# Peptides against a protein of PDB entry 5KEZ, part 56

Target 1, 320 residues: chain A of PDB entry 5KEZ
Amino acid sequence: NVAIYNPFRPWWERYQPVSYKLCTRSGNEDEFRNMVTRCNNVGVRIYVDAVINHMCGNAVSAGTSSTCGSYFNPGSRDFPAVPYSGWDFNDGKCKTGSGDIENYNDATQVRDCRLTGLLDLALEKDYVRSKIAEYMNHLIDIGVAGFRLDASKHMWPGDIKAILDKLHNLNSNWFPAGSKPFIYQEVIDLGGEPIKSSDYFGNGRVTEFKYGAKLGTVIRKWNGEKMSYLKNWGEGWGFVPSDRALVFVDNHDNQRGHGAGGASILTFWDARLYKMAVGFMLAHPYGFTRVMSSYRWPRQFQNGNDVNDWVGPPNNNGVI

## One batch from the design tools (peptide; made by RFdiffusion4, then SolubleMPNN)

Design b2_p13_2_s4 (from b2_p13_2, 9 letters changed)
Fold by OpenDDE base, seed 4:
Structure b2_p13_2_s4 (fold): chain B 320 residues (1-320), chain A 13 residues (1-13)
Amino acid sequence: as target 1 above (320 residues)
Amino acid sequence: SLRDRVREYIRRK
């Protein structure tokens, strides 16, 4: 991914890929392999946060400022380490003036335009699909168990399916022969927009963002909500089917007030309420649970916004 | 860049 130095190595640089090389602030490929092996050997499975919707931001300067030193040129859509070129992006497909998503009520914009300037890959192209599949298959062959598909809302479900259809079975050294990778897709669907979580059920589980949002309101006793109302928690609350749900109290985005959920989202900053929420989540059978592991950072609020919301995990001069 | 903030349409029970 790109190496951003202003601000200094923010967490979100990780979501700006310039190659599919497995060398980042967290380590190199050999170290990753080692980790996966060690984890698998004790029954801990690895699921990779796969950023496949886009490459880096269009405004990032060309050069080799990346975690693996790969050259890239956003301006020309040149990512030779893949390789991608201008033909592999949706520049011509997106019809907005800015090239960015401007209206989330327009599904075509959401999927064909750039997410906050992130160069949008043309996932309709078999070439692009294959390059992504190659990346994911490399990980599968290393021994990962599955993937979180980042920004799935911004990809056409059929394109995702096409990629998934290219995936290998899981590594038989650790998984039963014929095992398929576990897929969960980040789809923000709180209602009111045309793209629905159900659009993605065919590909795997989806993130149920209503879960954390609604649970937060209940535990916070907002709007007269009561814990007793959780009696029919899950589908009874209008959530996706349990077998399609990946549930969580918070994620890195809404922990910072971004994305979806707003102020209702409970985080470790509110320790007692958060523990209640997480405890309830783990105790309740609805959905596949994901527990957040985060960190404290020096929050500085200006005009209601944390100017330090970019701060990544604890590190030593950028090294995690 | 950071991910876009999505408008919140939380369905109330």
Scores: peptide ipSAE 0.036, ipTM 0.729, DockQ to the pose 0.134
Fold by OpenDDE base, seed 2:
Structure b2_p13_2_s4 (fold): chain B 320 residues (1-320), chain A 13 residues (1-13)
Amino acid sequence: as target 1 above (320 residues)
Amino acid sequence: SLRDRVREYIRRK
């Protein structure tokens, strides 16, 4: 991915890829292989956060300022480490003046235009699908158990399906023969927009952002809500079917005040209430549960916003 | 940045 130095190595640089090399601040490919092997040998499975909707931002300077030193040029859409070129992006397909998503009520813009300037891959092309599949298959062959698909809302479900259809079975050294990768898709659907979580059920599970939002409201006792109202928690509250849901109290985005669900989201900053919410989630039989493990950072609020929401995990001068 | 997509989403609601 790109190496961002202003601000200094933010967490979100990880979501601006310039190659599919397993070479980042987390380590190199050999170290990753070693980690996956060690984890699998003790029954801990690895799921990779796969960024396949886009490459880096269009405004990032060209050069070799990346975690593996790979050259890239956003201006010319040149990513030779893949390789991608201008033919592999949706610049000509997006019809907005800016090239960015301007209207989230237009599903075609949401999927064909750039997400906040991130260069949008032409996932309709078999070449692009194959490059992504090669990346994911390499991970599968190493021994990962599945994937979180980042920014799935911004990809056509059919394009995702086409990629998934190219995937290998899981590594038989650790998984039963014929096992398929576990897929869950990040889709923010709180209602009111044309893209629905149900559009993606055919590809795997989806994130249920209503879960953390509503649970936070109840635990905080907002609007007179009571714990007793959680008797029909799950589908009874309008959530997606349990077998399609990946549920969580918080994630890295909404820990930083960005969260779908707003201020209702509970995080480790409110320790007592957070423990209550996480405990309830683990006890209640709805969805596939995800527990957050995060870190503290020096929050500084200005006009209601944390100006340090970019801060990444603890590091030593950029080295994790 | 990536964080902006979530903030914008919230603002749109």
Scores: peptide ipSAE 0.042, ipTM 0.797, DockQ to the pose 0.303; fails the geometry check
Fold by OpenDDE base, seed 1:
Structure b2_p13_2_s4 (fold): chain B 320 residues (1-320), chain A 13 residues (1-13)
Amino acid sequence: as target 1 above (320 residues)
Amino acid sequence: SLRDRVREYIRRK
């Protein structure tokens, strides 16, 4: 991914790829292989956060300022380490003046335009699908068990399906022959917008962002909400079917006070209430549960917003 | 941040 130095190596640089090389501040490919092997040998499975909707931001300077030293040029859409060129992006398909998503009530715009300046890949092209599949298959062959598909809301479900259809079976050294990768898709659907979580059920599970948002209001006792109302928690509250839901109290985005959920989201910063919410989630039989493991950072609030929400995880590999 | 920071509206029950 791109190496961002202002601010200094933020968490979100990890979501700006310039290649599909397994070479980041988290480690190199050999270290990753070692981890996957050690985890699989004790029954712990690895699911990769796969960033396949886009490459880096359009305004990032061209050069070799990346975690693995790969050259890239956002201005010309040149990513030779893949390789991608100007033919592999949706620049000509997006019809907004800025090239960015401007209206989330326009589903075509949400999927064909750039997410906050991130160069949007043309996933309708078989070439692009194949390059992504090669990346994911490399991970499958290493021994990962599946994937979180980042920014799935911004990809057409059919394009995702086409990529998934190219995937190998899981590595038979650790998984039964013929096993398929576990897929869950990040789709933010709190209602009120045209893109729905149900659009993606055919590809795998989806994130249920209503879960953390609503649970937060209940635990906080906002708007007269009572714990007794959680008796029919899940489908009874209008959430997606249990067998399609991946549920969580918070994620890295809404933990920082933005994204889906807003101020209702409970986090480790409110330890007591957070433990109550996580405990309830683990006890109640709805959806596939995900527990957050995060880190503290020096929060500085200005006008209700944390100006240090960019701070990345602790790292002892500052060389790359 | 170049990640999606849009705060979605949450309907009250």
Scores: peptide ipSAE 0.038, ipTM 0.743, DockQ to the pose 0.160
Fold by OpenDDE base, seed 5:
Parts: sequence; C-alpha cells; structure tokens
Structure b2_p13_2_s4 (fold): chain B 320 residues (1-320), chain A 13 residues (1-13)
Amino acid sequence: as target 1 above (320 residues)
Amino acid sequence: SLRDRVREYIRRK
C-alpha cells in the first residue's frame, strides 16, 4: 500500500493498495506464511481483510513511496506491480463531476464512482477479476480460511460473485478437501439507502451494523430501552438472517466517530458498558460474532470530531 | 480520515 507521511502513517493507508504483494507494515510474505502456518497448526484460522474495490487515492503522488517499494502512478492509473492501467478503472463509467461518490442514494454512483477519491477498479472486467482472484488464491494457497471483503457495498454483487467463483478450495493441509473460503462482506446498511445488505447474501455473510447500534442504545438505556426487549434479539429486531450476519459491537471506523449508530456505539472507552455488550453478543446465538481488538490514541475533539482519528496502532517510528 | 468521514456520513443516512 501507499506510505502516507502526512499525517504520519495513518491506519487508513492500509486501505490504499498499489499492489497485491504481501509486503506491508505487518510484515513480508514469509512472515505472513509463517504466521498462517503457526495459527493453522493450533486451530486458529486467518481471515484476510481484502481490499479489492479500489487502489490508492487519486491524489497520491506517483513514485515508489509504498510499503514494498513498488512504483505506482495514480494520475495515470498505472500500477505495474499488478499490473493495472487506465483501462482497469471506472473513471469513464462514473458520471459525477468530481469522479467521487456524491450521492449515496444513487446506487450506480456508490458502485461505479470513487470512494473518497480511491481509484475505483473496473470489476466488470475479467482481467481485473482474475488479478484479484490470483491475489486471493495466493492467500488461500498459503492457508487462509477466508476473507473480509472491504467496501463491498461499493462493488456490484455479481462482480464479487465472479471473483469468488475463481477461488480455489482451501489448502488441504489444514482444511477438509473441497472446503471453500469463508466470505463476509462489509456492507453498511442502516436503512434509508438503495443498496441493501440482502443484495450480497448470495456471496456470503454480511456485516450487520444495526447490531452494534441497537445494542448500544439498549445497554445505555437510551429512549427507555430495556434489556428485556432483547428477548427477540436478531431477526426480531429487523436484522438480517442469522446465517448471513456477521455481528460486532464496534469496529475501527465507528469507534472513531459518530458513524453507524453514532454515539450509541459502545467501545473500550466505555469499559463497563462495552464489556456488557460484548458479553451479551458472545452469549447470544444470533449471527457470527467478531470481537474487536483495538488501542487507545490521543483523542482530540474539535466541533464534535476527533482530529486524531487517523492515528494508527502503536508503532516504533512507523514500524509496527 | 477522509475514508472514515465518508463512512461516517454513510452510516448517518
């Protein structure tokens, strides 16, 4: 991915890929392979956060300022380490003036335009699908068990399916023969927008952001909410089917602001309530559960926003 | 972050 120095190595640089090389601040490919092997050998499975909707931001300077030193040029859409070129992006398909998503009530913009300037891959192209599949298959061959698909709402479900159809079976050294990768898709659907989580059920599980939002209100006793109301928690609260749900109390995004669920979201900053929420989540059978492991950072609120929301995990001069 | 802000915006809709 790109190396961002202003601010200094923010967490979100990880979501600006310039290649599919396993060479980042988390380590190199050999180190990753070693970790996967060690984890698999003790029954711990690895699921990769796969950033396949886009490459880096359009405004990032061209050069070799990347975690693996690969050259890239956002201006010309040149990512030779893949390789991608201008033909592999949705620039011509997006019809907004800025090239960015401007209206989230327009599903075509959401899927064909750039997410906050991130160069949007033309996932309709078999070439692009194949390059992504090669990346994911390499990971599968290493021994990962599946994937979180980042920014899934920004990809057409059919394009995702086309990629998934190219995936190998899981590595038979650790998984039963014929096993398929576990897929869960990040889709923010709190209602009110055209893109629905149900659009993606065919590809795998989907993040249920209503879970943390609603649980937060209950645990906080907002609006007269009571724990007894959780008697029909899950589908009874309008959530997606349990077998399609990936549930969580918070994630890296919504713990940093007033996002999905806003102030209702419980985080480690509210330790007691957070433990209650996580405990409830783990005890209740609804959905596939994900527990957050995060870190403290020097929050500085200005006009209701944390100006330090960019701060990444603890590091030593940029080295994690 | 810009990404986070956009996601925040989306989540509020």
Scores: peptide ipSAE 0.042, ipTM 0.790, DockQ to the pose 0.331; fails the geometry check

Design b2_p13_3_s1 (from b2_p13_3, 7 letters changed)
Fold by OpenDDE base, seed 3:
Structure b2_p13_3_s1 (fold): chain B 320 residues (1-320), chain A 13 residues (1-13)
Amino acid sequence: as target 1 above (320 residues)
Amino acid sequence: AKGVPEGFDRIPK
């Protein structure tokens, strides 16, 4: 991914890929392979956050400022380490003036235009699908158990399916023969927008952002909410079917106060309430559970916004 | 503000 120095190596640089090389702030491919092996050998499975909707931001300077030193040129859509070129992006398909998503009530914009400047891959192309599949298959062959598909809301479900149909079975050294990768898709659906979580049920599980939002409201006792109202928690609260739900109290995005529940989201900053929420989640049978492991950062609120929400995990000069 | 400067956010509010 791109190496960003202003601000200094933010957490979100990981979501601006310039190649599919397993070479990042966390280590190289050999180290990753070693970690996967060690984890699998003790029954801990690895699920990769796969960033396949886009490459890096259109405004990032061309050059070799990347975690693996690969050259890239956002301006010309040149990512030779893949390789991608201008033919592999949706620039000509997006009809907005800016090239970015301007209206989230327009499903076509949401999927065909750039997410806040991130160069949008043309996932309708078999070439692009194949390059992504090759990346994911490499990870599968290493021994990962599945994937979180980042920004799934911004990809056509059919394009995702086409990629998934190219995937190998899991590595038989650790998984039963014929096992398929576990897939869950990040789809932010709190209602009110045309894109629905149900659009993606055919590809795998989806994130249920209503879970953390509503649970936070209840545990905070906002709006007269009571714990007793959780009697029909899950589908009874209008959430997606349990077998399609990936549930969580918070994630790295909404932990920082951005959308998907807003202020209702409980985080480790409110330790007691957070432990209550996580405990409830783990005890309740609804959905597939995910527990967040985060870190403290020097929050500085200005006009209601944390100006340090970019801060990544503890690191040594950018190396984790 | 995932992947962009302050003021931009990939998560609709």
Scores: peptide ipSAE 0.038, ipTM 0.785, DockQ to the pose 0.131
Fold by OpenDDE base, seed 5:
Structure b2_p13_3_s1 (fold): chain B 320 residues (1-320), chain A 13 residues (1-13)
Amino acid sequence: as target 1 above (320 residues)
Amino acid sequence: AKGVPEGFDRIPK
């Protein structure tokens, strides 16, 4: 991914890929392989956060300022380490003036335009699908158990399916023969927008962002809500079917105070309520649970927004 | 989100 130095190595640089090389601040491919092996050997499975909707931001300077030193040029859409070129992006398909998503009520815009400047891959192209599948298959062959598909809302479900159809079975050294990768898709659907979580059920599980948002409201006792109302928690609350749901109290995005839940989201900053929420989540049978492990950072609120929400995990001068 | 400008909120309103 790109190496961003202003701000200094933010967490979100990880979500701005310039290649599919397993070479980041977390380690190189050999180290990753070693970790996966060690984890699998003790029954701990690895699920990769796969960033496949986009490459890096369009405004990032060209060069070799990346975690693995790969050259890239956002301006010309040149990512030779893949390789991708201008043919592999949706620039011509997006009809907004900025090239970015401007209206989330326009599904085509949400999927064909850039997410906050992130160069949007043309996932309709078999070439692009294949490059992504190659990346994911390499991980599968290493021994990962599945994937979180980042920004799935911004990908056409059919394009995702086309990629998934190219995936190998899981590594039989650790998984039963014929096992398929576990897929869960990040889709932010809190209602009110044309893109629905149900659009993605055919590809695997989806993130149920209503879960954390509503649970936060209940535990915070907002709007007169009571814990007793959780008696029919799950489908009874209008959530996706349990077997399609990936549930969580918070994630790295919404714990920063904006998006997909807002102020209702409980985080470690509210330790007592957070523990209650996590405890409830783990005790309740609805959905597949995900527990957040995060870190503290020096929050600085200006006009209601944390200007330090970019701060990444604890590090020593950029070294994790 | 990933490098989202300050003030950005994807919550439908």
Scores: peptide ipSAE 0.036, ipTM 0.775, DockQ to the pose 0.104
Fold by OpenDDE base, seed 1:
Structure b2_p13_3_s1 (fold): chain B 320 residues (1-320), chain A 13 residues (1-13)
Amino acid sequence: as target 1 above (320 residues)
Amino acid sequence: AKGVPEGFDRIPK
C-alpha cells in the first residue's frame, strides 16, 4: 500500500493499495504464511480484510513511496505491480463534476464514483475481476478461510459475485474438500439510502451496523431505552436475517467516531458498558459475532473531534 | 473519509 508520512503512517494507509503483494508494515508473505499455518494447525481460521473496490487516493504523489517499494502513479492510473492502467478505472463512467461520490441517494454514484478520492476500479471488466480473483486465490492457497470485503456498498453485487465465482475451494490441507471461502461484506445500511444490505445477501453475510448503534443506545439508557426491550433483539428490531448478519459492538471506523452509530457506539474507552455490550452480544443467539481487539492511542479532542484518530496500531516495522 | 487525513466517514452528514 501507499506509505503516508503526514501524518506518520496512519492506520488508513493500509486501505490504499498500490499492489496485491503481501508486503506491508504487518509483515511479508513468508511471515503471513507462517502465521496462517500456525493458526490453522490449532483450529484458528484467518479471514482477510480484502480491499478490492479501489486503489490509492487520486491525489497521492506518484513514485515508490509504498510498502515493498512498488511504483505507482495515481495521476495516470498506472499501477504496474498489478498491472492496472487507465482502462481499469471508472473515471469515464462517473458523471459527477468532482469524480467523487457527491450524492449517496444515487446508487450509481455510490458504486461508480470515487469514495473520497480513492481511485475506483472498473469491476465490470473481466480483466479487473481476474486480477482480484488471482490475489484472493493466492490467499486461499496459503490457507485463509475467507474474506471481509471492504467497501462492498461501493461495488455492484453482480461484480462481487463474478469475482467470487472465480475463487478456488479452500486448501484441503486444513479444510474438507469442496469447502468454500467464508464471505462477509461491509455494507453500511442504516436506512434512508437506496443501497440495501439485502442487495448483497446472495454473495454472503453482511455487516449489520444497526446492531452496535442500537445496542449502544440501550446499554447507555439513552432516550428511555431499557434492557427489557431487547426481548425481540435481532429481526424483531428490523435487523437483517440472522443467517446473513455479521454483528459487532464496534469496528475500527466507528470506534473513532466515524461511520455508522455516532456517539452511541460503545468502545473499550467505556470499559464497563463495553463489557456489558460484548457479553450480551456473545450470549444472544443472533448473527455471526465478531469481537474487537484494539489499542489505546493519544486522543486529542478539538471541537468534539479526535485530531489523532489517524494513529495506527503499535508497530516495529516503521521502515517498511 | 477513508484514506484521508481528515478521517473516515462513509455516512454523509
Scores: peptide ipSAE 0.038, ipTM 0.780, DockQ to the pose 0.147
Fold by OpenDDE base, seed 4:
Structure b2_p13_3_s1 (fold): chain B 320 residues (1-320), chain A 13 residues (1-13)
Amino acid sequence: as target 1 above (320 residues)
Amino acid sequence: AKGVPEGFDRIPK
């Protein structure tokens, strides 16, 4: 991915790929392979956060400032390490003046335009699908158990399906023969927008952002909500079917006041309430649970926003 | 809700 130095190595640089090389702040491919092997050998499975909707931001300077030194040129849509070129992006499909998503009530914009300037891949193209599948299959062959698909809301479900149909079975050294990768898709659906979580059920599980938002409201005792109302927690609260839900109290985005959920989202900053929420989540059978492992950073609020929300996990001069 | 708030930017400022 792009190496960003201003601010210094933010967490979100991870979500600006310039190649599909397994060479990042966390280590190289050999180290990753070693980790996957060691984890699998003790029954710990690895699920990769796969950034396949886009490449890096359109405003990033061209060059070799990347975690593996690969050259890239956002301006010309040139990512030779893949390779991608201008033919592989949705510049021509997006009809907004800026090239970015401007109206989230327009599903076509949400899928075909750039998410906050991130160069939007043309996932309708078999070439693009195949390059992504190759990346994911390489990971599968290494021994990962599945994937979180980043920014799935911004990809057409059919395009995702086309990629998933190209995926290999899991590595038989650790998984039963014929096992398929576990897929969960980041889709933010709190209602009121045309794109629905149910659009993605055919591909795998989806993130249920209503979960953390509503649970936070209840535990915070907002809006007259009572814990006794959790009696029918899950589908009874309008959440997606349990077998399609991946649930969580917070994620890296809304932990920083971004994404979905607003101020209701509980985080480790509110330790006692957070523990209550996480405890409840783990005790309740609804959905597939995900527990956040985060870190403390020096928050500085200006105009209600943390100007240090970019700060990544503890690191050694940028190396995690 | 939309995936990223209007004010959120994943590119260098």
Scores: peptide ipSAE 0.042, ipTM 0.775, DockQ to the pose 0.416

Design b2_p13_3_s2 (from b2_p13_3, 7 letters changed)
Fold by OpenDDE base, seed 5:
Structure b2_p13_3_s2 (fold): chain B 320 residues (1-320), chain A 13 residues (1-13)
Amino acid sequence: as target 1 above (320 residues)
Amino acid sequence: KKGVPEGFDRIPK
């Protein structure tokens, strides 16, 4: 991914890929392979956060300022380490003035325009699908158990399916022969927008963002909500079917206080309430649970917004 | 307005 130095190595630089090389601040491919092996050998499975909707931001300077030193040029859409070129992006499809998503009530914008400037891959193209599948299959070969598909809301479900159809069975060294990768898709659906979580059920599980938002409201006792109302928690609350749900109290995005639940989201900053929420989540059978492991950062609120929400994991002068 | 590379907010408001 790109190496961002202003601000200094933010967490979100990881979501700006310039290649599919397993070469980041987390380590190199050999180290990753070693980790996956060690984890699998003790029954811990690895699920990769796969960033396949986009490459890096359009405004990032061209060069070799990346975690593996690969050259890239956002301006010309040149990512030779893949390789991608201008033919592999949705620039021509997006009809907004900025080239970015401007209206989330327009599904075509959401899927064909750039997410906050991130160069949007043309996933309709078999070439692009194949390059992504090759990346994911390489990971499957290493021994990962599945994937979180980042920004799935911004990809057409059919394009995702086309990629998934290219995936190999899991590595038989650790998984039963014929096992399929576990897929869960990040889709923010709190209602009120045209793109629905149900659009993605055919590809695997989806993130149920209503879970954390509503649970936060209940635990906080907002709007007269009571714990007793959780008796029909799950589908009874309008959530997606349990077998399609990936549930969580917070994630790295909404932990930072905006969108997908806003202030209702419970985090480690509200330790007692957070423990209550996580405890409830783990005790309740609805959905596939995901527990957050995060870190403290020096929050600085200005006009209700944390100006330091970019801060990444603890590091020593950029070294993790 | 948040966006890359100066800022990053990919969560719709």
Scores: peptide ipSAE 0.037, ipTM 0.783, DockQ to the pose 0.145
Fold by OpenDDE base, seed 4:
Structure b2_p13_3_s2 (fold): chain B 320 residues (1-320), chain A 13 residues (1-13)
Amino acid sequence: as target 1 above (320 residues)
Amino acid sequence: KKGVPEGFDRIPK
């Protein structure tokens, strides 16, 4: 991914890929292999946050400022380490003036335009699908158990399916023969938009953002809500089917006040309430649970926004 | 409801 130095190595640089090489702030490919092996050997499975919707931001300067030193040129859509070129992006398909998503009520914009300036890959192309599948299959070969698909809302479900159909079975050294990768897709669906979580059920589980949002309101005792109302928690609250749900109290976006959920989202900053929420989540059978492991950073609010929301996890001069 | 709030940016300013 791109190496950003202003601000200094923010967390979100990870979501701006320039290659599919496994060399990042966390280490190189050999170190990753070693980690996956050691984890698998003790029954801990690895699920990769796969950024496959886009490459880096269109405004990032061309050069070799990347975690693996690969050259890239956002302006010309040149990512030779893949390789991608101008033909592999949706520039011509997006019809907005800015090239970015401007209206989330337009599903076509949401899928074909740039997410906050991130260069949008043309996932309709078999070439692009194959490059992504190659990346994911390499990870499967290493021994990962599955994937979180970043920004799935911004990809056509059929394109995702086409990629998933290219995936190999899991590594038989650790998984039963014929095992398929575990897939969960980041789709923000709180209602009111044309793109629905159900559009993605065929590909795997979907993040249920209503979970954290609603649980937050209940535990915070907002709107007169009571814990007793959780009696029919899950589908009874309008959530997706349990077998399609990945549930969580917070994620890296909404713990920073971004993404879905708003102020209702509970985080470690509210320790007592957060523990209640996480405890309830783990005790309740609805959905596949994900527990957030985060960190403190020096929050500085200006006009309701944390100007330090870019701060990444504890690191040694940028190396995690 | 919008998934990415207005002003959310993953691109350096």
Scores: peptide ipSAE 0.043, ipTM 0.788, DockQ to the pose 0.450
Fold by OpenDDE base, seed 1:
Structure b2_p13_3_s2 (fold): chain B 320 residues (1-320), chain A 13 residues (1-13)
Amino acid sequence: as target 1 above (320 residues)
Amino acid sequence: KKGVPEGFDRIPK
């Protein structure tokens, strides 16, 4: 991914790929393979956060300032480490003046235009699908059990399906023959927009962002909410079907006050309430649960916003 | 600065 130095190596640089090399501040491919093997050997499965909607930001300077030092040129859409070129992006498909998503009520913009400047891959092309599938298949062959598909809201469900149809069965060294990768898709659907979580049910599970948002209001006792109202928690609250839901109290985005849920989201910063929410989530039989493991950073609020929300996880091991 | 130099926001505000 791109190496960002201002601010210094933020968490979100990991979501700006320039190649599909397994070489980041978390380690190299050999180290990753070692981890996956050790985890699988004790029954712990690995699910990779796969960034396949886009490459790095359009405005990032060209060069070799990236993990593993791969050259890239956002201006010319040149990513030779893949390789991708200008033919592999949706520049000509997006019809907005800026090239970015301008109206989230236009599903075509949401899927064909750049997400806040991130170069949008042309997932309609078999070449692009194949390059992504090769990346994911390499991970499958290493021994991962599945994937979180980042920014799925911004990809056409049919394009995702086409990629998934190219995937190998899971590694038979650890999984039964014929096992398929576990897929869950990040789709932010709080209602009011044309893109719906149900559009993606055919590809796998979907993140239910209403879960953490609503649970937060209840635990916080906002708006007169009571725990007794959780009697029909799940589908009764308008959430997606349990067998399609991946649920969580917080994620890395809304933990920082961004994304779905706003101030209602409970985090480790509110330890007591957070433990209550997580405990409830684990106890209640709705959806596939995900527990957050995060870190403390030096928050600095200015006008209600944490100006240090960019701070990445601790890293002092000398990895690039 | 949230995800790109111009700012990164996955949800319109």
Scores: peptide ipSAE 0.038, ipTM 0.782, DockQ to the pose 0.136
Fold by OpenDDE base, seed 2:
Structure b2_p13_3_s2 (fold): chain B 320 residues (1-320), chain A 13 residues (1-13)
Amino acid sequence: as target 1 above (320 residues)
Amino acid sequence: KKGVPEGFDRIPK
């Protein structure tokens, strides 16, 4: 991914890929392979956060300022480490003046235009699908158990399916022969927009962002909400079917005040209430549960926004 | 509601 120095190595640089090389601030490919092996050997499975909707931001300077030193040029859409070129992006397909998503009520814009300036891959092309599949298959062959698909809302479900159809079975050294990768898709659906979580049920599980948002309001006792109202928690509250839901109290985005749920989201900053929420989630039989492991950072609020929401994991002058 | 929060950006301003 790109190496960003202003601000200094933010967490979100990880979501601006310039190659599919397993070479980042977390380590190199050999170290990753070793970690996967050690984890699998003790029954801990690895699921990769796969960023396949886009490459880096269109405004990032060209050069070799990346975690693995790969050259890239956003201006010319040149990513030779893949390789991608201008033919592999949706620049000509997006019809907005800015090239970015401008109207979330237009599903075509949401899928074909750039997410906050991130260069949008043309996933309709078999070449692009194959390059992504090669990346994911390399991970599968190393021994990962599945994937979180980042920004799935911004990809056509059929394009995702086409990629998934190219995937290998899981590594038989640790998984039964014929096992398929576990897939869960990040889709922010709180209602009010044309794109629905149900559009993606055919590809695997989806994130249920209503879960953390609604649970937060209840535990905070907002609007007269009571814990007793959670008796029919799950489908009874309008959530997706349990067998399609990936549930969580918070994620890295809404932990920073961004994303679905707003101020209702509970985080470790509200320790007592957060423990209640996580405990309830783990005890209640709805959805596939995900527990957040995070860190403190020096929050600095200006006009209601944390100006340090970019801060990544603890590090020693950029070294994790 | 917007699917991506207003003001959230993964690109330096």
Scores: peptide ipSAE 0.044, ipTM 0.786, DockQ to the pose 0.501

